# Peptides against a protein of PDB entry 5JNO: the designs that were tried, part 43

Target 1, 112 residues: chain A of PDB entry 5JNO
Amino acid sequence: MVAKFQPPPEYQLTAAELKQIVDQSLSGGDLACRLLVQLFPELFSDVDFSRGCSACGFAAKRKLESLHLQLIRNYVEVYYPSVKDTAVWQAECLPQLNDFFSRFWAQREMED

## One batch from the design tools (peptide; made by RFdiffusion4, then SolubleMPNN)

Design b1_p16_5_s2 (from b1_p16_5, 5 letters changed)
Fold by OpenDDE base, seed 3:
Structure b1_p16_5_s2 (fold): chain B 112 residues (1-112), chain A 16 residues (1-16)
Amino acid sequence: as target 1 above (112 residues)
Amino acid sequence: SLEERVQQTLEEFLAS
């Protein structure tokens, strides 16, 4: 039995906020990518957060961790319950997330 | 801004 995952306060979305993102989305994969941007803007930043707050120990990383993916999936399944199926998640959402995230950083690396 | 760049990249990606 897997315990229900509760997002940290900084990664919580209200129903209205989620609805707004959904209204802009055409698919589960679309929604997943939009959620990535909304929930984790720090993953797109070059700023080292530990520089501003050494005590919190937080540092921006250029990778999608299991926690990020699980949080996104939890919100996506509200409107696309089919992603509860791992096969659907891996076929429709996960590739979109990885491709988008990789594309962003590939573009940034070319701007030096 | 960074936010605008992220959003632009997102829309271009989703449109492709």
Scores: peptide ipSAE 0.699, ipTM 0.957, DockQ to the pose 0.853
Fold by OpenDDE base, seed 1:
Structure b1_p16_5_s2 (fold): chain B 112 residues (1-112), chain A 16 residues (1-16)
Amino acid sequence: as target 1 above (112 residues)
Amino acid sequence: SLEERVQQTLEEFLAS
């Protein structure tokens, strides 16, 4: 059996919460970036894995993983069905996400 | 705060 993608409870948005973000968005790419900030604030922090696990010395990676992207895409599709087309997703949303995320960390790097 | 910093970067990015 193939089940519909279900986000983890900590990343589950109500219809009202999603609509609030959508109302602030001007495009699918805009919405995608706003969802990134709302869903995954931990990706913007300097917190490494050692904070949660003193037994290991691994650091958290500063990258958008496939699961992050898929989750964002699922929410974007609710209001922008066209992103179901991979070509549209890769042209309208994915570049925005990557550029924004990269810009944030580039700025942080230049502050030191 | 970090939250404010992220939000500021977001708005600046989306405005460009």
Scores: peptide ipSAE 0.702, ipTM 0.958, DockQ to the pose 0.853; fails the geometry check
Fold by OpenDDE base, seed 2:
Structure b1_p16_5_s2 (fold): chain B 112 residues (1-112), chain A 16 residues (1-16)
Amino acid sequence: as target 1 above (112 residues)
Amino acid sequence: SLEERVQQTLEEFLAS
């Protein structure tokens, strides 16, 4: 058996919160991108983790990890059950997420 | 603000 996926407390949305985002969304991909912004605002911040260690050169990762994608998909499925199909997820949501995320950081990079 | 920038980018992206 597989236990129901349970988001970490900091990423737990109430039904009302999710509904609010859904009301702004026109598609599963739309909803996915909005969830990305709402759930993971830290991914859009330029946090300098190397401040305390110039020797290590550690920098924040600018990528969508499996946990991020899994959480988003979990919520999208509530209103767009078709994304339970991996092919639909990969065609409708995943490209939107990646394109949006990349677009954001591309814009920021141009400002440097 | 960063929040505003993200939201602006989001809306522009979704509208395209």
Scores: peptide ipSAE 0.703, ipTM 0.958, DockQ to the pose 0.845
Fold by OpenDDE base, seed 4:
Structure b1_p16_5_s2 (fold): chain B 112 residues (1-112), chain A 16 residues (1-16)
Amino acid sequence: as target 1 above (112 residues)
Amino acid sequence: SLEERVQQTLEEFLAS
């Protein structure tokens, strides 16, 4: 029996917070991208620091890891249950996430 | 700010 995925406390959204994001979204892919920005702002920064340590820094993560994607998917499923189907997730949400994330970093690279 | 840049990129992407 597989345990239910539980997000870390720092990534826990209330029903009201999630609904607010949903109200801004036109599709599952739209919602996914908005969740990416809201949940993981650290993925868009140039430098990250270790939790609880202002002296410990490292380069920003420039990839979407499985844990990030799983968390986003779980929230999207609340309003778009069809994304429980991997084929739907890969067709509707995953391309949007990857394209948006890549577009952001491509723009940032042009600024340098 | 970074937040503004992210949001701007997001809206432009979703509008295209």
Scores: peptide ipSAE 0.700, ipTM 0.958, DockQ to the pose 0.860

Design b1_p16_5_s3 (from b1_p16_5, 9 letters changed)
Fold by OpenDDE base, seed 5:
Structure b1_p16_5_s3 (fold): chain B 112 residues (1-112), chain A 16 residues (1-16)
Amino acid sequence: as target 1 above (112 residues)
Amino acid sequence: SLMDRVEQVLAEHLAS
């Protein structure tokens, strides 16, 4: 038996908190992007690991990891059950998440 | 603030 996925305490949203985000969303992909911002603000921080050592040439990887995506998907499924289908998740939510995340950092790199 | 910048990019993304 596969147990119900439970997010860690720091990523648990109450029904009221989730509803507030949903009320601002017009689609599953929209909701996914808003959840990304609310759940993982640290992914958008100005902290760059490469700044710790400018001479080493280290390039920080800015990627959405599987755990981030799973947590977001778990909440999106509450109001958009169709994303339980992997094909729907990959067509409706995942591209928007990646495009939004990439857009943010592309703009930030131009400002620096 | 950082969150304000994120919200701006989000709005642009969702509008496109």
Scores: peptide ipSAE 0.555, ipTM 0.928, DockQ to the pose 0.809
Fold by OpenDDE base, seed 4:
Structure b1_p16_5_s3 (fold): chain B 112 residues (1-112), chain A 16 residues (1-16)
Amino acid sequence: as target 1 above (112 residues)
Amino acid sequence: SLMDRVEQVLAEHLAS
């Protein structure tokens, strides 16, 4: 039996916190984008962590990794069980996440 | 603030 995916402690939301985000959301894709902001605010920061720690080899990237997407999907599934279907996730949530994230950085690059 | 900017872009995205 495959164990249920458990988010790291720093990315755990209480039922009340998740409900608050859901109440602000109008769709699964909307919820996904709001979860991205709430769970991973560091992805929207201009801070280059690689400069702060050259010895550790950590590099800040402006991309959504599989772990980010998996965590978001897990929370979206609570209120939108249909996203358990990969086809639904790819049609309803992933495009919105990618478009939102890309739009943010595109605008920031224009201002830099 | 950064979060204000993020929320602004989010609103624009959702309105598109």
Scores: peptide ipSAE 0.556, ipTM 0.928, DockQ to the pose 0.811
Fold by OpenDDE base, seed 1:
Structure b1_p16_5_s3 (fold): chain B 112 residues (1-112), chain A 16 residues (1-16)
Amino acid sequence: as target 1 above (112 residues)
Amino acid sequence: SLMDRVEQVLAEHLAS
């Protein structure tokens, strides 16, 4: 037997929280990007800012790792079951996530 | 704030 996916406690969303994000989303790709912001705000922080955290010692990473993507996908599947198909996930969600994330950092680099 | 900037880029991305 294989248990259903359970995200780590720090990335657990209630049904109400997820519904709120869904209500703001126009598509699966849109939802994916919003989930990225809500679940992993630390990925948008500067390294120097993250190093300033004496409590956790966290260092920001400018990379979307497999775990990040899997967590997002699992939540998107709740309202967009079609993304269970890898081809759909790769065509509709991954490009939007990568474009959004890259756009953010590209703009930040230009401002410095 | 940082989150305000993130939301701004998100809005731009979704509008493109």
Scores: peptide ipSAE 0.549, ipTM 0.927, DockQ to the pose 0.829
Fold by OpenDDE base, seed 2:
Structure b1_p16_5_s3 (fold): chain B 112 residues (1-112), chain A 16 residues (1-16)
Amino acid sequence: as target 1 above (112 residues)
Amino acid sequence: SLMDRVEQVLAEHLAS
């Protein structure tokens, strides 16, 4: 049997926390983007502020990794079970996430 | 702040 995916403690949302985000969302794609911001604010920063990397000035990679996407999808499924279908996830959520994330960095690039 | 900018871009994205 495959164990249910369990997020790391730092990315574990309570039911109340998730509901608050859901209440602000109008769609699965909207919810996905809001979860991205809430769970992974570090992806929107140029510098890794972790203790181990702050000294070297390491810049975090501007990429949504599989772990990020999987965590977001797991939470979205709670209120939008249809995203369990990969086709729905790829049509409704992934484009929203990618467009939002790319838009953010594109604008930042223009300002630099 | 950085997060204010993130929220701004999010709003723009959702409005498009």
Scores: peptide ipSAE 0.556, ipTM 0.928, DockQ to the pose 0.858

Design b1_p16_5_s4 (from b1_p16_5 with K5Q I6V E8K S14E)
Fold by OpenDDE base, seed 2:
Structure b1_p16_5_s4 (fold): chain B 112 residues (1-112), chain A 16 residues (1-16)
Amino acid sequence: as target 1 above (112 residues)
Amino acid sequence: SLEEQVQKTLAEFEAS
């Protein structure tokens, strides 16, 4: 028996918060990207700083990790149950996430 | 700003 996945407190969205994001989304893939932005803004920054210590800053890893993807998928499933199917998730959401994330950093590289 | 860059990318993504 596997317990229901519970996101860490910092990544817990209320139904109202999730609905707000969904209302702005055009598709499951788009929803996934919007969730990426809302849940993990740190992935879009070059440097993360520890609270209260600017000297503790470190370069953020520009990679979508399994935890990120799992959390996003869990929320997407609420409104797009079809992504419970791994094939659908891999066809409809993962490519969108990777495309969006890559586009962002490609743009940033051109500006640096 | 960073937020503006994110939103710009998102808009481009949604338009594709």
Scores: peptide ipSAE 0.505, ipTM 0.914, DockQ to the pose 0.941
Fold by OpenDDE base, seed 3:
Formats: C-alpha cells, sequence, structure tokens
Structure b1_p16_5_s4 (fold): chain B 112 residues (1-112), chain A 16 residues (1-16)
C-alpha cells in the first residue's frame, strides 16, 4: 500500500489560502502554476546556496521533482477533482506547469 | 524584483 501523501509543514496551505489562489486562477492548469509559485518560490531563485555553505555543496535545481508535482496535484484536486485521473493531470496540468516554468527561466536567461 | 518577474511571466502565460 502506498502511504497517503502529506505535505511538509512548510508547504501546508490553509483552506483560506488555497481559496485565495483558486479565486485568482483561470483553470486547473493555471491553478497548478499559481500553486507552484506560492509553494516553491525557491525554484524561481538563482541564488547559489553553495556559496554560503561550501561544506553543504547544496545547489538549487531548476527542475520540478515528483514531490513538487504530487503536492501541487493534491491541492488542485480540491477544486478540480478530475485531476485525480492521471490522464487528466498529464493532459491539463503537467504541460501547463512545464510550460510556465520553462518560460520563466527562458526569460531569465535572456535578461542575464 | 524576482517576484515581479514571476508575476510578469505568469501574466504572459495566462494571456496565451
Amino acid sequence: as target 1 above (112 residues)
Amino acid sequence: SLEEQVQKTLAEFEAS
């Protein structure tokens, strides 16, 4: 049995917080993108943490990991239950997330 | 700012 996914405390949204994001969203895919911004602002930062801690060697990754996607999906499901279907999630939300995330970094690269 | 850049990208994304 797969354990039920539970967000880490730092990524827990209240119902009110989620509602605010939903009210600003145009679709399930758009909601997913807005959740990405709100939950994981560190993914949009180019700060090299390894500079501050050479011993840690921690480098920020510019990729959406399974944990990020699962967490976003769990919140999207609250208002868009259809994304519980993996096919719907992959057709409606994942492409939006990847497109948005890629666009951001493409723009950042052009501005450097 | 970074936040402004994110919001700009989001707005452009939503408009597409």
Scores: peptide ipSAE 0.497, ipTM 0.912, DockQ to the pose 0.950
Fold by OpenDDE base, seed 5:
Structure b1_p16_5_s4 (fold): chain B 112 residues (1-112), chain A 16 residues (1-16)
Amino acid sequence: as target 1 above (112 residues)
Amino acid sequence: SLEEQVQKTLAEFEAS
C-alpha cells in the first residue's frame, strides 16, 4: 500500500482554503494553475537573483520541479480524482501548468 | 503589483 501523501506545513491547505480555490476554478487544469499561484508565489517573483552578485551574472532557473507538480496534483485529485491516472494528469493538467507558467514569464520578459 | 500581474496572466490564460 502507498502511504498517504502529506504536504509540508507551508503547503498545507485547509479544506476551506482548497474549496475557495476550487470554487474559482473552471477545470482541473485551471485549478492546477490557481494552486500553482497560491502555493508557490516565489516562482513568480520579480527578484533579480543577480542582485546579490552583480559580477557572477547568475540567472535563476524558472522551472516547475517534481515536488511542485506533486503537491499540486495531490490537491487537484481531491476534486478531480481522474488525475490519479498519470495519463490524465499529463494530458489535462501538466500541459496547462507549463503553458500558464511559460506565458507568465514570457510576458514579464516583454514588459522589462 | 506582482499579484495583479499574475492574476492578469491567469485571466488571459483562462480566456484562451
Scores: peptide ipSAE 0.502, ipTM 0.913, DockQ to the pose 0.848; fails the geometry check
Fold by OpenDDE base, seed 4:
Structure b1_p16_5_s4 (fold): chain B 112 residues (1-112), chain A 16 residues (1-16)
Amino acid sequence: as target 1 above (112 residues)
Amino acid sequence: SLEEQVQKTLAEFEAS
């Protein structure tokens, strides 16, 4: 048997919290973007943690990693079961996530 | 603010 993925406590949403986000969402892809904002606000921050720790070598990257995407997908699946199909996830949600995330940083770069 | 910037981008994204 395959163990069900469990999000870390800091990324756990209650049913009510998730429902509220869903009610604000226009589509599965839009829901994914709203989840990105709610779950990972640090990805939109200007804070560079590498400045605080020169020894650890950690550098904040403005990219969506597999773990971020997996967590978002797990929540999207609750209301859009079709995204369990990888092809649907890649066609309906991933492009929108990347578009939204790229737009944000492009705008921030233009703002200075 | 950062929150306002995020919401602005989200609104523009949803409108497109």
Scores: peptide ipSAE 0.501, ipTM 0.913, DockQ to the pose 0.924

Design b1_p16_6_s1 (from b1_p16_6, 8 letters changed)
Fold by OpenDDE base, seed 1:
Structure b1_p16_6_s1 (fold): chain B 112 residues (1-112), chain A 16 residues (1-16)
Amino acid sequence: as target 1 above (112 residues)
Amino acid sequence: LMEEVLAFLDEWLAEQ
C-alpha cells in the first residue's frame, strides 16, 4: 500500500478555510493561485531567508517547487476533480501559477 | 502582504 499524501500541519487547511478560498475563486487556476498565496506567503516576501547564513552565501531561488505544486494540486482537486488529469493540471493550473508568480516578481524587480 | 499579493492577483486576472 502507498500512503496517502498528507500535508504537513502548517499546510493543513480545514474544510471551512478551503471553502473560503474556493468562494473567492473563479476557476481551478484561480484557486491554485490563491492557494499559493495562502499556503506559501514566504514565496512572496522580500525577506531573504538566507540573510542569516554568512557561511554558504547561497540564496534560494524564487521558484515553485514540486512540493508546493503538489500541495496546491491536492487541494484544487477537492473542488476541481478534473485536475487529477495531469494534462488538465498542466493546461489549466500550472500556466496560471507560473505566470502569476513570475509576473509578480517581474513587477517587483522593475520597482526596485 | 497577503492582501497586496491578492490584489495583484485580481488585477492580473482581470487582464486575462
Scores: peptide ipSAE 0.682, ipTM 0.948, DockQ to the pose 0.767
Fold by OpenDDE base, seed 2:
Structure b1_p16_6_s1 (fold): chain B 112 residues (1-112), chain A 16 residues (1-16)
Amino acid sequence: as target 1 above (112 residues)
Amino acid sequence: LMEEVLAFLDEWLAEQ
């Protein structure tokens, strides 16, 4: 038996919080995208995290990491158990997440 | 920010 995955405290949603997001979602892919926004708002910000360091100029990477996707999938599974099937996850959610995220930044880059 | 991102999401979804 494998222990249930527990997200870090900063990424833990209550049942009520998750339900609120679900109520706004039309599909598992939609839910995944909304979870992305809610859990990882830093991925959508232009905030300079190197503000305290004038010499480093560090910028946050604009990419979805495996941990991000894993966390999102775990929450999506609560209401869309079908995404436990990797094929379903890859067909219904991953393309939505990637397209949404990439298109968001594509638009923002044109607004610079 | 979140509201703006969600607005973008809704627009993007409508185009699908």
Scores: peptide ipSAE 0.683, ipTM 0.948, DockQ to the pose 0.762
Fold by OpenDDE base, seed 4:
Structure b1_p16_6_s1 (fold): chain B 112 residues (1-112), chain A 16 residues (1-16)
Amino acid sequence: as target 1 above (112 residues)
Amino acid sequence: LMEEVLAFLDEWLAEQ
């Protein structure tokens, strides 16, 4: 048996916190995107002082890593257990996450 | 930032 995934302390959500996000969501894909924003706000920041140099303009590349996706999926599964099926996750949630994240940064790149 | 990103999300979702 595989042990249940335990998120790092900084990414732990209480049942009440998760429910609040769920109440704002209209679908599993929507929930996934909202979780992305809530859990990883650093992925939406142009300036990352911890991973780059503000003086030279260098910042770590913004990308969705496997750990980010796994953590989001684990929370989505609480209310949408069908995403335990990889095919469902890849059809219903993963495209929404990728499109949302890509479009966000595409817009920011055009504004800079 | 959080509010701005969520606003973008809502706008993007509305266009879907």
Scores: peptide ipSAE 0.683, ipTM 0.948, DockQ to the pose 0.822
Fold by OpenDDE base, seed 3:
Structure b1_p16_6_s1 (fold): chain B 112 residues (1-112), chain A 16 residues (1-16)
Amino acid sequence: as target 1 above (112 residues)
Amino acid sequence: LMEEVLAFLDEWLAEQ
């Protein structure tokens, strides 16, 4: 069996912080998207690595990795236990996350 | 940034 996923310290939310996000959410998919923004704001901005490396230049992390999704799912499960079912997660939350994230960057790229 | 992203989210959700 796979061990229970433990969030890295930088992505640990208190019960109060999580509740605040939940209070702003209308569904599990909505909550998932809000958690994405709150936990991983760096995924929504360009990052300048030139501060420490002149050769690195600018970069943008525009991919949702399995660890991001797993962490979000763990928090969503607290208030929406049904997402423990993979089929529910894939039907209610995962499409919302992917669509939201993709639409955000699609719009940003069109502004150029 | 977070406020802007959340505003985008709310707009996107309203269009669904």
Scores: peptide ipSAE 0.681, ipTM 0.947, DockQ to the pose 0.766

Design b1_p16_6_s2 (from b1_p16_6, 8 letters changed)
Fold by OpenDDE base, seed 4:
Structure b1_p16_6_s2 (fold): chain B 112 residues (1-112), chain A 16 residues (1-16)
Amino acid sequence: as target 1 above (112 residues)
Amino acid sequence: LMEKVLAFLDEWLAEQ
């Protein structure tokens, strides 16, 4: 048996917090996007750590990593159990997440 | 930042 996924403490949502986000969501894809914003605000920040240290070349990655997606999916499954099916996740939620995130940064890049 | 991103999300969703 595979142990139930436990999110890191900084990404743990109470039932009440999750319900609040769900109440604002119109679909599983919508919920996924709202969870992305709520759980990982740093992915939407213009803060570039490379500005403080040019020598190390460190820059915050502007991409959705597997851990981000897994964590979001686990919360979405609470109210949309069908996303346990990978095909459903890839059809209903993952495209919404990628499209939303990409368009956000595309717009920001045009403004800079 | 959170509010701005959510505003963008709502606008984007409305266009879908």
Scores: peptide ipSAE 0.668, ipTM 0.946, DockQ to the pose 0.820
Fold by OpenDDE base, seed 3:
Structure b1_p16_6_s2 (fold): chain B 112 residues (1-112), chain A 16 residues (1-16)
Amino acid sequence: as target 1 above (112 residues)
Amino acid sequence: LMEKVLAFLDEWLAEQ
């Protein structure tokens, strides 16, 4: 059996912080997207680490990794227990996350 | 940044 996922310290939310996000959400998919923004703001910014180091390159990462999704799902489950079912997660939350994230960057790239 | 992203989210959700 796989051990229960434990969020890294930098991605820990208190009950109060989570509740605030939930109060702004109208669905599990909505909550998932808001959690994405709150937990991983770096995924929505163009950060250049090469300011002080030419070898560092760009820090902007435009990909949702399994660890991001797993962490978001853990928080969503607190208020939407049905997403414990993989089929529900894949039908209600994953499409919302992917569409939101993709649309965001598609729009940003069109501004150039 | 977060406020701008959330504004985009709200706009996107309204279009769904």
Scores: peptide ipSAE 0.668, ipTM 0.946, DockQ to the pose 0.764
Fold by OpenDDE base, seed 2:
Structure b1_p16_6_s2 (fold): chain B 112 residues (1-112), chain A 16 residues (1-16)
Amino acid sequence: as target 1 above (112 residues)
Amino acid sequence: LMEKVLAFLDEWLAEQ
């Protein structure tokens, strides 16, 4: 038996919080995208996190990492159990997440 | 920020 995945405290949603997001979602893919925004707002931010360091100039990476996707999938599964099937996840959610995220930044890059 | 991103999401979804 494998232990249930527990998200880090900073990424833990209550049932009420998750329900609120679900109520705004029309599909599993939609839910996934909304979870992306809610859980990882820093991925959509232009904030310079190296503000305190004039020498490093560090910028946050604009990419979805495996941990991000794993966390999102775990929450999506609560209301859309079908995404437990990897094929469903890859067909219904992953393309939505990647397309949404990439298009967001594509638009923002044109606004610079 | 979140509101803006969600607005973008809604617009993007409408185009699908």
Scores: peptide ipSAE 0.669, ipTM 0.946, DockQ to the pose 0.760
Fold by OpenDDE base, seed 5:
Structure b1_p16_6_s2 (fold): chain B 112 residues (1-112), chain A 16 residues (1-16)
Amino acid sequence: as target 1 above (112 residues)
Amino acid sequence: LMEKVLAFLDEWLAEQ
C-alpha cells in the first residue's frame, strides 16, 4: 500500500492545534481557509521587493500551489472525510480558498 | 499577522 501522506515537519499540526482551528470553523471551506492562514502565514505577508532596488519593478505572483492545497486538504479530511472525494473538494473547499486568498490581496492592493 | 488575516476572513465569511 502507498504510505499515507505526511506533511513536512514544519507543517505538522498536533491534534490539539488542529482541533482548535476546527472549533473556530463553521464549515469545511472555512476550515480550509483557516488552515491556509495558520500553515502558510508567509503567503499573507507584505512583500517589499524594493529593498534591493527601487527600479526592479518585480512583483511576485501570489498563487496557491499544489503543495499548499494538498496539505490543507489532508487536514480538512480529518474532520470532513467527504473531501477525500475530489469533486467535493473542488466544490466545497477549493473555491473558498481561492476566493479568500484572492480577495485578501485585492483588498490589500486597494489600500495603497 | 494571523490575527489580521483571520479578522479579514471573518468579515469575508460574514458577507457570504
Scores: peptide ipSAE 0.669, ipTM 0.946, DockQ to the pose 0.763

Design b1_p16_6_s3 (from b1_p16_6, 10 letters changed)
Fold by OpenDDE base, seed 4:
Structure b1_p16_6_s3 (fold): chain B 112 residues (1-112), chain A 16 residues (1-16)
Amino acid sequence: as target 1 above (112 residues)
Amino acid sequence: LMEKVQEFLDEWLATQ
């Protein structure tokens, strides 16, 4: 038996919090994108960490990592159990997440 | 910042 995934405390949602997000969502992909914003606001920060020190090369990574995707998927599965199937996750949620995230930063890069 | 992100999200999702 595989142990149930336990998110870090900073990414723990109550049933009420999750329900609120679900109530705003029209699909699994919609829910996934909303969870991305709610769980990981730091991924949308436009703070330039290299501004103070260009030589140190320190900068926030602007990409979705496995942990981010796993956390989102686990919450989406609560209301859309079909995403437990990897093929469904890759067809219904993952493309929308990547598209949303990439388009957000593409727009920000044009404005900066 | 998060307000702008939320606005972008809502607008983007409306186009899906």
Scores: peptide ipSAE 0.640, ipTM 0.941, DockQ to the pose 0.767
Fold by OpenDDE base, seed 3:
Structure b1_p16_6_s3 (fold): chain B 112 residues (1-112), chain A 16 residues (1-16)
Amino acid sequence: as target 1 above (112 residues)
Amino acid sequence: LMEKVQEFLDEWLATQ
């Protein structure tokens, strides 16, 4: 098995922060989407972070990568242990994440 | 931006 995933410091949540999000959530899928927004606001930005910066070369991406999903899943597991089962994760959380994210950008693109 | 994202999130989740 792969070693335990350690989130980067910029994506670390305290127990209090996580609880606040959980208190607003009605399901694992709900929680997952809220975590997506809280942990990765850069994925919802129109700003190109590489703009005007030749040194960093960083640009916002409009896709959910495995590390994003893995990190979200780790937090969801705290209150919804059933998502440790991959089948449950793929049925309850992953579709909600993908639908939410894709619909967000679909709407934003239609406004242009 | 984040306010708009949060509004979209709330509206979207309400339709689920």
Scores: peptide ipSAE 0.638, ipTM 0.941, DockQ to the pose 0.788
Fold by OpenDDE base, seed 1:
Structure b1_p16_6_s3 (fold): chain B 112 residues (1-112), chain A 16 residues (1-16)
Amino acid sequence: as target 1 above (112 residues)
Amino acid sequence: LMEKVQEFLDEWLATQ
């Protein structure tokens, strides 16, 4: 028996919270990006997370890790079951997540 | 911070 994946408490969303985000979303990719912002605001912070973690570094801060993506995908699946298919996830959500996240920081780099 | 992120998100998504 494989245990069902559950997010850590800090990344738990109630049904109402998730629905609120969904109501603002027009697609799975849209929802994914909104979830990224809601679940992981720390990824958009200017704080240097290299402090206290020599292994993480600055690069880790500005990178979407598998755990982040997995959590997002799990929530997206609630309303867009098709993303259970990896091909769909990679076509509809993952590119948008990456583009959004990279463009955000690209813009910030230009402003600094 | 989150407000700026949200604004960027909305603007970006509008172009998709």
Scores: peptide ipSAE 0.641, ipTM 0.942, DockQ to the pose 0.792
Fold by OpenDDE base, seed 2:
Structure b1_p16_6_s3 (fold): chain B 112 residues (1-112), chain A 16 residues (1-16)
Amino acid sequence: as target 1 above (112 residues)
Amino acid sequence: LMEKVQEFLDEWLATQ
């Protein structure tokens, strides 16, 4: 038997926290985008971690990784069990996430 | 940061 996926402690939401986000959401795609912001605020940060350290060469990736998507999907499934179907996830949530995230950074880049 | 992101989120979601 495969063990249930357990998120890292820093990405663990309580039932109350999740409910609060759900109460603001109108759909699974809506919920997914809200979860993205709440769980991973660092993905929206313009902080250059390489600043002050020329040897580091580290830059935050402006992309959604598999772990991000998996965590979001796990929480969305709690209230929208239909997203357990990959086709539903890819039609209702994944496009919303990608569009939201890309449009956010597109806007930020225009401000520079 | 979160306030700006939240504002963008709300505005974007309203267009969906």
Scores: peptide ipSAE 0.639, ipTM 0.942, DockQ to the pose 0.782

